# Peptides against a protein of PDB entry 3VA4, part 15

Target 1, 107 residues: chain A of PDB entry 3VA4
Amino acid sequence: EPIGQLRLFSGTHGPERDFPLYLGKNVVGRSPDCSVALPFPSISKQHAVIEISAWNKAPILQDCGSLNGTQIVKPPRVLPPGVSHRLRDQELILFADFPCQYHRLDV

## One batch from the design tools (peptide)

Design b1_p16_2_s2 (made by RFdiffusion4, then SolubleMPNN; from b1_p16_2, 11 letters changed)
Fold by OpenDDE base, seed 2:
Structure b1_p16_2_s2 (fold): chain B 107 residues (1-107), chain A 16 residues (1-16)
Amino acid sequence: as target 1 above (107 residues)
Amino acid sequence: DAAALAALLARALAHA
């Protein structure tokens, strides 16, 4: 059972997609074996990671040295590679130019 | 679209 969800908003790439997030490391990237697979050329093969250590703890987001970066929208913040960012529920994130939103699930 | 607007704002601020 998923602990969280990452929503990729609809855009020129297509419709909205929802990705389940589980305990452990959820890799965001262009590679098809990523937990959150974003098959777009501007996304790095392994772009970022969302690590969830427990159902009652905030996930940690880290950029993995991506080419086009990872940013928090509100308040605006560019994430330096490898620096831990504690995700808040409903956090808006840019992976390269793709807007996403993290949701904590009620489980 | 709110998501698109948020993305635009984030990009503008990151590249300012």
Scores: peptide ipSAE 0.161, ipTM 0.736, DockQ to the pose 0.039
Fold by OpenDDE base, seed 3:
Structure b1_p16_2_s2 (fold): chain B 107 residues (1-107), chain A 16 residues (1-16)
Amino acid sequence: as target 1 above (107 residues)
Amino acid sequence: DAAALAALLARALAHA
C-alpha cells in the first residue's frame, strides 16, 4: 500500500493526477519508467527523487540535477542538486513549472 | 487556495 501521495495539480496539460508513493526511492521525471511520470518536455528524464525510509518518517526530496529545477513554494526555496530536503505534509513543490503537492497518507 | 498559489508561482518562475 502507498505511504504517501504526490498530486500534480490540473493545468493546461490536463486534469489533476495523483501518484502513489511507496517505501524506497520514488523517481520523478519525464521517463515513463519513473514512479511519478510527468511526460512533459520541461521535466528532466530523471528530475528528482522522493525517498521514503519508513511510514512514520518524513520523506526526503532531492533534485537530480534537473535542467529546470525543483523548488519549494512556501517558504520559497530552490533545491540545489543532491541536497536533501525533508518534506512536510501538504508541501507545495514546483518541478520545473509544474505545481505539485505531497500528502502523507494515514495508513 | 494552494493550487491557485502554486500555479501563479509556477507561471511567474516559468516566465523568468
Scores: peptide ipSAE 0.150, ipTM 0.750, DockQ to the pose 0.042
Fold by OpenDDE base, seed 4:
Structure b1_p16_2_s2 (fold): chain B 107 residues (1-107), chain A 16 residues (1-16)
Amino acid sequence: as target 1 above (107 residues)
Amino acid sequence: DAAALAALLARALAHA
């Protein structure tokens, strides 16, 4: 069962989409093999990873050296590649220019 | 400026 959720807000690309997040590595990227598949040219094939560990209540977000970056919205922060960022519930994230929101599920 | 863009989005989403 999913432990978290990543919401892609609606935009010019289309309607809102919700992606379930599970224990382990949830890859965000343009590749259709990604857990969070964002089929947009500005998204790298393997853009970022959201890792949910049994030891950590909060997921860890890492940019994978993406071309157009991964950013936290509040407070504004560009994530350097490979640097761990602990996600807070309801955190707003930019993958390239696509706004998303992480939501912790109560399971 | 990526930080500036993020700030703008933060404000927009907070008021949506």
Scores: peptide ipSAE 0.104, ipTM 0.701, DockQ to the pose 0.035
Fold by OpenDDE base, seed 1:
Structure b1_p16_2_s2 (fold): chain B 107 residues (1-107), chain A 16 residues (1-16)
Amino acid sequence: as target 1 above (107 residues)
Amino acid sequence: DAAALAALLARALAHA
């Protein structure tokens, strides 16, 4: 059962997509092997990671030294590589220029 | 609107 969800909003790339997030590391990246596979050239092969633990189901987001960065929308914040950011429910995230939203599931 | 806000910020950063 997924603990959370990452929504990629619709855009020029195509329609909205929802990705389930599970316990452990959920890698966000261009590689098809990623839990959150964003097959776009501006996304790094391994762009970021959303880690969720059983004892603390609030996800930790880290940029993995991506080329085009990871940002929080509100309030605006550029995430330095490797720095942990605790995700809030409904938080808006930019992976490169792709807007996403984290949603905590009621598990 | 959340999507609109995110899109606006994305564009602002992309053009910086």
Scores: peptide ipSAE 0.145, ipTM 0.743, DockQ to the pose 0.042

Design b1_p16_2_s3 (made by RFdiffusion4, then SolubleMPNN; from b1_p16_2 with H1S S3E S10E S13L)
Fold by OpenDDE base, seed 2:
Structure b1_p16_2_s3 (fold): chain B 107 residues (1-107), chain A 16 residues (1-16)
Amino acid sequence: as target 1 above (107 residues)
Amino acid sequence: SLEELLELLERLLRHL
């Protein structure tokens, strides 16, 4: 059913968490209404969005004007608000100071 | 892995 997965690595905040990603917009944010709810002060209520248009298309990540930013680790990229970034499988992402990884599921 | 990520981040920091 889920097309992708976003892993939140373990850290001082707690254990690792895996979030399923579905077709459409998967909002990452502090708000409990977000598909990927990260209830941490440094995460904006609506921090970023991962949009998946089709199972065979790479997801698009956009920062939503977050306070503490969204960054790609390798190669390093700071994502300006609203600028589309096509996610690669195993992409390493920082939402504020929280390290995450996108994984494409074999659907 | 988390360890790999940490190493990558550390490498980035060294080049700033």
Scores: peptide ipSAE 0.113, ipTM 0.669, DockQ to the pose 0.029
Fold by OpenDDE base, seed 5:
Structure b1_p16_2_s3 (fold): chain B 107 residues (1-107), chain A 16 residues (1-16)
Amino acid sequence: as target 1 above (107 residues)
Amino acid sequence: SLEELLELLERLLRHL
């Protein structure tokens, strides 16, 4: 069962998509092997990782040295590569220029 | 919502 969800908002790329997040490392990237596969040129093959260590603990987001970066929208923060960022519920994230939102699911 | 997100982003852009 998923513990969280990452929503990719609709845009020029297509409709909204929801990705389940599980315990462990959820890789965000252009590679189809990623847990959160964002098949867009501006997304790195392995762009970022959302690590969930426990169902009752906030996930940790890290940029993996992506080409076009990972940013938190509110409050604005550019995430340096490899630096842990604790995700808040409803966190708005930009992977490159793709807006997403993290949502904690009731487990 | 996407609309809310867009409004947020637009505000951020205006402050740059």
Scores: peptide ipSAE 0.109, ipTM 0.672, DockQ to the pose 0.028
Fold by OpenDDE base, seed 1:
Structure b1_p16_2_s3 (fold): chain B 107 residues (1-107), chain A 16 residues (1-16)
Amino acid sequence: as target 1 above (107 residues)
Amino acid sequence: SLEELLELLERLLRHL
């Protein structure tokens, strides 16, 4: 079962979508085989990765050298490629200009 | 909700 959830907010691209997050690497990207598939031109094929370990349910987010970047909304922060960022519950994330929110699930 | 997010972002913009 999923350990977390990534919500893509609704927008001009379409309705809200929720993506389950599992132990291991959850790749965020435009490629259809990504765990979190965001099929939008401004999203890199492999944009970022959300990794969840067995001993720490808090995900680690890394930008994978995306073209349009990954940012944390509050406090605002641009994530340098490959630098680990521990996600907090309810964290708001921008992949390129697409707002998302991480939710920790009770498991 | 998206509305809540927009309000948050709006607040952030006001503080720039």
Scores: peptide ipSAE 0.109, ipTM 0.670, DockQ to the pose 0.026
Fold by OpenDDE base, seed 4:
Structure b1_p16_2_s3 (fold): chain B 107 residues (1-107), chain A 16 residues (1-16)
Amino acid sequence: as target 1 above (107 residues)
Amino acid sequence: SLEELLELLERLLRHL
């Protein structure tokens, strides 16, 4: 059922967490209602969105005007709000200062 | 790995 996965690396906040990603919009944010709920003060309630289409299953990441931003690590890129970024498999992402990694699942 | 990530982040910081 899940098309992808977002991994939150372990850190001072606790152990590693893996979040399944599905077709449609997967909201990343501090709100517990988010598909990817990151309950940390530096994360906006609705921080970003990972949208996966039925066409090719390739995710598009957009920052939603978050307070502390969304960044790609390699190559480094700060994502302006609302600008689409196609995620590559194994892409490393910073939501605020929380390191995450996208994984494409073979489904 | 987290180690690899840290190395990448450190490199990023050096270029700021």
Scores: peptide ipSAE 0.111, ipTM 0.669, DockQ to the pose 0.030

Design b1_p16_2_s4 (made by RFdiffusion4, then SolubleMPNN; from b1_p16_2, 12 letters changed)
Fold by OpenDDE base, seed 3:
Structure b1_p16_2_s4 (fold): chain B 107 residues (1-107), chain A 16 residues (1-16)
Amino acid sequence: as target 1 above (107 residues)
Amino acid sequence: SAAALAAALARALAHA
């Protein structure tokens, strides 16, 4: 049972996709073995990580030194590599130029 | 690019 969800909004790449998030490290990246596999050239093979330590704790997002960056939309913030950002429910995130949204699931 | 970022932000805000 997933604890969270990362939604990739629809765009030129295609329709919306929802990725389940589980306890531990959920890697976001272009590599197909990533928990959140975003098979797009502008996404680094291992772009970022969403770490969930407990079902009742906010996940931590870290950029992994990606080429095209990770940003929080509101309020706007560019995430330097390795800097921990605690995700809020419904938080909007840019991985490169791909808008996503984190959603906490009631589990 | 700046254009891509603007478009991505616009889409994100529209979906929010």
Scores: peptide ipSAE 0.143, ipTM 0.724, DockQ to the pose 0.036
Fold by OpenDDE base, seed 1:
Structure b1_p16_2_s4 (fold): chain B 107 residues (1-107), chain A 16 residues (1-16)
Amino acid sequence: as target 1 above (107 residues)
Amino acid sequence: SAAALAAALARALAHA
């Protein structure tokens, strides 16, 4: 069962897409084998990771040294590579220039 | 939407 969801808002790239998030590491990246596959040139092959632990439902987001970065929208904040950021429900995130939103599922 | 506006602002700030 998915514990969370990452929504990629619609844009020039196409329509909105929802990605289920599970326990463990959910890699965000351009590579097709990523849990959250964002096949766009500005996204690094392995851009970031959203880790969800069984003992802590709040996901931890970390940028993996991506080329174009990972940022929190509100308040604006650049995430330094490898630094843990605890995601809040409904948090808005920018992976490169792509706006996304994390949603905690009631499970 | 509020999300779209926030994203637009974030992009502007990120690229500044």
Scores: peptide ipSAE 0.147, ipTM 0.720, DockQ to the pose 0.039
Fold by OpenDDE base, seed 4:
Structure b1_p16_2_s4 (fold): chain B 107 residues (1-107), chain A 16 residues (1-16)
Amino acid sequence: as target 1 above (107 residues)
Amino acid sequence: SAAALAAALARALAHA
């Protein structure tokens, strides 16, 4: 069962989409093999990873050396590649220019 | 929307 959710807000690309997040690595990227598949040219094939461990269900976000970056909105912060960022519930994230929001599920 | 504004602000600050 999903431990969290990543919401891609609606935009010029289309309507809002929700992606379930599971224990382990949830890859965010343009590749259709990604758990969070964002089929947009500005997204790297493997852009970032949201990892959720059994030890701590709080997700860790890491940029994978993406071309257009991964950023946290509040407070504004560019995530250097490979640096772990613990996601807070309701956190707003930019993958390239695509705004997303993490939501922790009560399970 | 609030999210769109937040994104715009984040981009402006991050790329400064």
Scores: peptide ipSAE 0.148, ipTM 0.718, DockQ to the pose 0.040
Fold by OpenDDE base, seed 2:
Structure b1_p16_2_s4 (fold): chain B 107 residues (1-107), chain A 16 residues (1-16)
Amino acid sequence: as target 1 above (107 residues)
Amino acid sequence: SAAALAAALARALAHA
């Protein structure tokens, strides 16, 4: 059913959490309506979006004009709002100051 | 962890 997974690593906020990712748009944000709900003050209500167009295609990550930004760790890159970034398996991502990792599921 | 360290480095680079 889910095609991918986004892991929020453990930290001062608490233990790690895994969020399933599905075909279509998976919104990352503070709002509880988001597919990836990160209920932290530094996360924008609608922070970013991970769009998966097909099970055999890499997802596209876009920052939605968040206050505290979206960054790729390796190699380091700050994502300008609305600019598409193709996610690689095991990609490390910062949403504001929260480290996450994208994982493609073998389905 | 390695991921935590990588994140810290990314933050440092972004704020420099």
Scores: peptide ipSAE 0.152, ipTM 0.718, DockQ to the pose 0.039

## One batch from the design tools (peptide)

Design b1_p17_1 (made by RFdiffusion4)
Fold by OpenDDE base, seed 1:
Structure b1_p17_1 (fold): chain B 107 residues (1-107), chain A 17 residues (1-17)
Amino acid sequence: as target 1 above (107 residues)
Amino acid sequence: HLEELLDSLTELLESLS
């Protein structure tokens, strides 16, 4: 069962997509084998990772040294590579220029 | 919640400019 959800908002790239997030590492990237596969040129093959701990189910976001970066929208923060960021429910994230939203599931 | 998203993005862009 998924612990969270990452929503990719609709845009010029296409329709909205929802990705389930599970315990452990959820890799965000252009590579098709990523848990959150964003097949767009501006997304790095392994762009970022959302790791969810079993003990507190807290999702930690880290940029993996992506080319076009990872940002938190509100309050604005550019995430340096490898720096841990605890995602809040409903938090808005930019992977490159693709807006996404984290949603904590009630499980 | 598109309007809220747009507002947040506007604020972000403002802060980065």
Scores: peptide ipSAE 0.060, ipTM 0.643, DockQ to the pose 0.037
Fold by OpenDDE base, seed 5:
Structure b1_p17_1 (fold): chain B 107 residues (1-107), chain A 17 residues (1-17)
Amino acid sequence: as target 1 above (107 residues)
Amino acid sequence: HLEELLDSLTELLESLS
């Protein structure tokens, strides 16, 4: 059962998409093996990871040394590789130039 | 530049959420 959700906003790539997030590591990347597969050239094969250790704890986002980076929108933060960022509900995230939003599900 | 861009993006995304 999903504990969270990552929304990819609509854009030139197509319509909005929602990705379920589960306990453990949810890898964000261009590789089809990723939990959150973003099949776009500007996304690294393994771009970032959202780790959820428990249902009652905020997920941890880490950039995996991506080429085009991972940023938090508000307040603005460029995430250095491997540095843990605790996600807030409704957090707006840029993976490269793709805007996304984290949503905590009511489970 | 980036911070200003992100501010504009935030407003846009909030309207879409």
Scores: peptide ipSAE 0.042, ipTM 0.601, DockQ to the pose 0.044
Fold by OpenDDE base, seed 2:
Structure b1_p17_1 (fold): chain B 107 residues (1-107), chain A 17 residues (1-17)
Amino acid sequence: as target 1 above (107 residues)
Amino acid sequence: HLEELLDSLTELLESLS
């Protein structure tokens, strides 16, 4: 069962989309094989990873050396590649120029 | 929520410019 959710806000690309997040590594990227598949040219094939080690622990977000970067919106932070960022519930994230939001599911 | 997002994005863009 999903432990979290990543929401891609609506935009010029189309409507809002929600992606379930599970235990383990949830890869964010342009590749259709990614758990969070964002089929946009500005997104790297393997852009970032959201790793959830346990249902009661905050997920860890890492940029995977993406071309256009991964950023936390508030407070503003550019994530260096490979540096662990512990996600807070309702965290707003930019993958390249695509705004997303992490939501912890209460399970 | 959209307004909050826009505000946050504005702040981010300003900090990165």
Scores: peptide ipSAE 0.069, ipTM 0.647, DockQ to the pose 0.038
Fold by OpenDDE base, seed 3:
Structure b1_p17_1 (fold): chain B 107 residues (1-107), chain A 17 residues (1-17)
Amino acid sequence: as target 1 above (107 residues)
Amino acid sequence: HLEELLDSLTELLESLS
């Protein structure tokens, strides 16, 4: 059972997509093996990771040294590689130039 | 909400430039 969700907003790439997030490490990247597979050239093969240690704990987002970066939209924050960022419910994230939103699920 | 997202992105762009 997923305990979180990452929404990729619709755009020039296509329609909105929702990715389930589970306990442990959810890798965001261009590689099809990633939990959150974003098959776009501007996304690094392993771009970032969302780690969820427990259903009642805030997930931790880390950029994995991506080429085009990971940013929090509001308030604006550029995430240095390897620096932990606690995700808030409904938080807006840019992976490269792709806007996404984290949503905590009720479980 | 797309409009709200656009507003947030605008703020981000302003902070980066």
Scores: peptide ipSAE 0.067, ipTM 0.644, DockQ to the pose 0.037

Design b1_p17_1_s1 (made by RFdiffusion4, then SolubleMPNN; from b1_p17_1, 16 letters changed)
Fold by OpenDDE base, seed 5:
Structure b1_p17_1_s1 (fold): chain B 107 residues (1-107), chain A 17 residues (1-17)
Amino acid sequence: as target 1 above (107 residues)
Amino acid sequence: MEAERAAAEAARAARAA
């Protein structure tokens, strides 16, 4: 069962999409094999990873050395590659130029 | 510059949702 959700907000690319997040590594990237597949040219094949170690722990977001970066919106911060960021519920994230939001599910 | 637009979009979307 999913423990979290990553929402890709609607934009020029298309409508909103919600991706379930599970225990373990949820890879965000352009490759269709990614847990969170964002099939856009500005997204790296393996762009970032959201790792969930337990249902009651905050997920860890890491940029995987992406070309166009991963950023936290509030407060604004560019994530250096490989540096762990604890995701807060309702966290707003930019993968390249794509705004997303993490939501912890009530499970 | 483009990141700023995206950030604003994210904030706007969050408020609307």
Scores: peptide ipSAE 0.192, ipTM 0.756, DockQ to the pose 0.052
Fold by OpenDDE base, seed 2:
Structure b1_p17_1_s1 (fold): chain B 107 residues (1-107), chain A 17 residues (1-17)
Amino acid sequence: as target 1 above (107 residues)
Amino acid sequence: MEAERAAAEAARAARAA
């Protein structure tokens, strides 16, 4: 049972994709074994991590020292590598130039 | 990198969803 969702919006890369997020570490990266697999060259193999410790706690997003960065859209903010960012519901995120949105599932 | 463009795209997509 997923606790959250990360949506990759449609774009030149293709259609929208929704990735379920579970308790523990949800790795975002180009590697196919990532929970959020974004098979694009501008995405680092291990780009970022969304860690969910409990269903009733805000997930933590951390950039893993990615080449092209992780950013919060509103307000605009580049996340320093390894610094914890508490995700807000409906938060818009850029992994490199790929726009995504985090959604807390009502479970 | 086109952060501004991507941000705008994200915003538009969110509103259209």
Scores: peptide ipSAE 0.223, ipTM 0.780, DockQ to the pose 0.052
Fold by OpenDDE base, seed 1:
Structure b1_p17_1_s1 (fold): chain B 107 residues (1-107), chain A 17 residues (1-17)
Amino acid sequence: as target 1 above (107 residues)
Amino acid sequence: MEAERAAAEAARAARAA
């Protein structure tokens, strides 16, 4: 069962989309085989990864050397490639210019 | 609601980036 969720907010690209996140590596990218498939030109094929090692541990977000970057919104921070960022519940993330939000599922 | 506020905040940040 999913442990978390990544929400892509609605925008010019279309409606809101919610992606379930599971134990292990959840790849965010333009490639259709990604766990979080964001089929947009500005998203790298393999853009970032959200790794969840346990249900009671905060997920780790890493940029995979994406072209247009991964940023935390508040406080503002550009994530250097390969550097682990521990996600907080309700954290706002920009993959390129696409606003997203991580939240933990209470299951 | 909170989700809408978050979306707006993230959107503003995206536009400013």
Scores: peptide ipSAE 0.269, ipTM 0.808, DockQ to the pose 0.039
Fold by OpenDDE base, seed 4:
Structure b1_p17_1_s1 (fold): chain B 107 residues (1-107), chain A 17 residues (1-17)
Amino acid sequence: as target 1 above (107 residues)
Amino acid sequence: MEAERAAAEAARAARAA
């Protein structure tokens, strides 16, 4: 059972997609092996990671040294590689230029 | 510039959802 969700908003790439997030590391990337597989050329094979622990309610987002970056929308800032960002519910994220939103599931 | 447009899109989509 997922405890979080990452929503990829609709765009030129296609319709909206929802990805379940689980305890542990949820890798975001172009590789089909990623928990959040974004099969787009501007996304790195291993772009970022969302780590959720049982003892920490807020997930941690880290860019993995991606080519086109990971950005927080509000307030706007680029995440330096390896720097932890505590995700807030409804947080808006850009992986490269793909707009996404984190949603904390009430479970 | 691409990021700004994407951010605006994300914001609009979030409000609509």
Scores: peptide ipSAE 0.219, ipTM 0.775, DockQ to the pose 0.050

Design b1_p17_1_s2 (made by RFdiffusion4, then SolubleMPNN; from b1_p17_1, 15 letters changed)
Fold by OpenDDE base, seed 1:
Structure b1_p17_1_s2 (fold): chain B 107 residues (1-107), chain A 17 residues (1-17)
Amino acid sequence: as target 1 above (107 residues)
Amino acid sequence: MEEERELAEAYRRALAE
């Protein structure tokens, strides 16, 4: 069962999409193999990872050395590659220029 | 949600410029 979700807001790329997030590593990337597949040219094949552990349901976001970066919207900042960022519920994230929002699910 | 979405869109626009 999903522990959280990542919402990709609608845009020129298409309609809004919600991706379920599970315990373990949820890879965000352009590759279709990614659990959060964002099939867009500006997204790296393996762009970032959202890891959720059993003991801490708050996800850890980490950029995987993406070409166009991963940013937190509030407060705005670029995440250095490989640096762990603890996601807050309802946090807004930019993967390259694609705005997303993390939402913790009640399970 | 509306406010957050609008904020996300604002950032998207800023990055696109």
Scores: peptide ipSAE 0.145, ipTM 0.705, DockQ to the pose 0.044
Fold by OpenDDE base, seed 3:
Structure b1_p17_1_s2 (fold): chain B 107 residues (1-107), chain A 17 residues (1-17)
Amino acid sequence: as target 1 above (107 residues)
Amino acid sequence: MEEERELAEAYRRALAE
């Protein structure tokens, strides 16, 4: 049962994609075995991680030392590698130049 | 959704500049 969702907004790469997020570590990266697989050159193989410890707790986002960075949009800021960021519902995130949105699911 | 989409698109455009 997914606890959250990461939406990749539509763009030049194609249509919107929704990735389910589960308890534990959800790795975002170019590698096809990532929980959130973003098969784009600007995305690092292991780009970032969204860790969900419980359904009633906000997820933690960490950049994994990606080449092109992880950023929060509101307000805009680059996440230092390895520094925990507590995700808010509906948070807008940039993985490299790909805009995404985290959504908490009602489960 | 429309507001978020608009924001995402605006940000994407800004990054492309």
Scores: peptide ipSAE 0.135, ipTM 0.696, DockQ to the pose 0.043
Fold by OpenDDE base, seed 5:
Order: structure tokens, then sequence, then C-alpha cells
Structure b1_p17_1_s2 (fold): chain B 107 residues (1-107), chain A 17 residues (1-17)
């Protein structure tokens, strides 16, 4: 069962999409094999990873050395590759130029 | 939620410029 959700906001690419996040590593990337598949050219095949070690712990987001980067919006921060960032509930994230939002699910 | 959505849209627009 999903522990969290990553929402891709609507835009020129199309409508909003919601991706369930599970325990373990949830890879964000352009590859269709990714848990969070964002099939856009500006997204790296293996762009970032959201790791959830437990339902009661904040997930960890890491950029995987993506071409166009991963950024936290509020407050603004570019994530250096491989550096762990603990996700806050409702956190707004930019994968390249695609705004997404993480939130925990009450399960 | 609406606030974050508006912020996301604003950032999207800013990045597109």
Amino acid sequence: as target 1 above (107 residues)
Amino acid sequence: MEEERELAEAYRRALAE
C-alpha cells in the first residue's frame, strides 16, 4: 500500500498526475520503468529518488545527477547530486521545470 | 493546496520566460 503521493501539477504537458509512493526507493525519471515516470525530454532517465524507510519517517529525496536538476521551492534550494533532503509534508519540488508536490497519506 | 498550486504555476511561468 502507498505511504505517500507525488503529484505532478497540470501544465502544457497535460493534466495533473498522481503517483503513489511506497516503502523503499521510488525512482523519479523519464524511463517508463521508474516508479514515478515523467516521460518528458528534460527529465533524466534516472532523475531522482524518493526513499521511504518507514511510514512514520520523512522520506529522503536525492537528485541522481540529473541534467536539469532537482530543486526545493520553499524555501528555494537546488539539491546537489546525492545529497539527502528530508521531504516535508506538502513540499513543492521542481524536477527540471516540472513542479510537483509530495504529501503523506494517512494509512 | 490552492496556494501551493498557484505558486507552482507561478514558478512554471517564471521558468518558461
Scores: peptide ipSAE 0.146, ipTM 0.706, DockQ to the pose 0.045
Fold by OpenDDE base, seed 2:
Structure b1_p17_1_s2 (fold): chain B 107 residues (1-107), chain A 17 residues (1-17)
Amino acid sequence: as target 1 above (107 residues)
Amino acid sequence: MEEERELAEAYRRALAE
């Protein structure tokens, strides 16, 4: 069962999409093998990772040295590669230029 | 959610410039 969700907002790429997040490492990237597959040219094959170590702990987001970066929207902040960022519920994230939102699920 | 969507859209527009 998923304990989190990453929502990709609608845009020129198409409609909104929701990706379930599970315990462990959830890789965000262009590769279809990623847990959160964002098949867009500006997204790195393995762009970032959302690691969830426990259901009652905030997930950790890390950029994996992506080409176009990972940013927190509010307040705006570029995440340095490999630096752990503890995600807040409802946090808005930019993977390259794609706005997403993390949501904690009630499990 | 609408506020967040608006923010997302604003950022998309800004990044597109």
Scores: peptide ipSAE 0.138, ipTM 0.701, DockQ to the pose 0.045

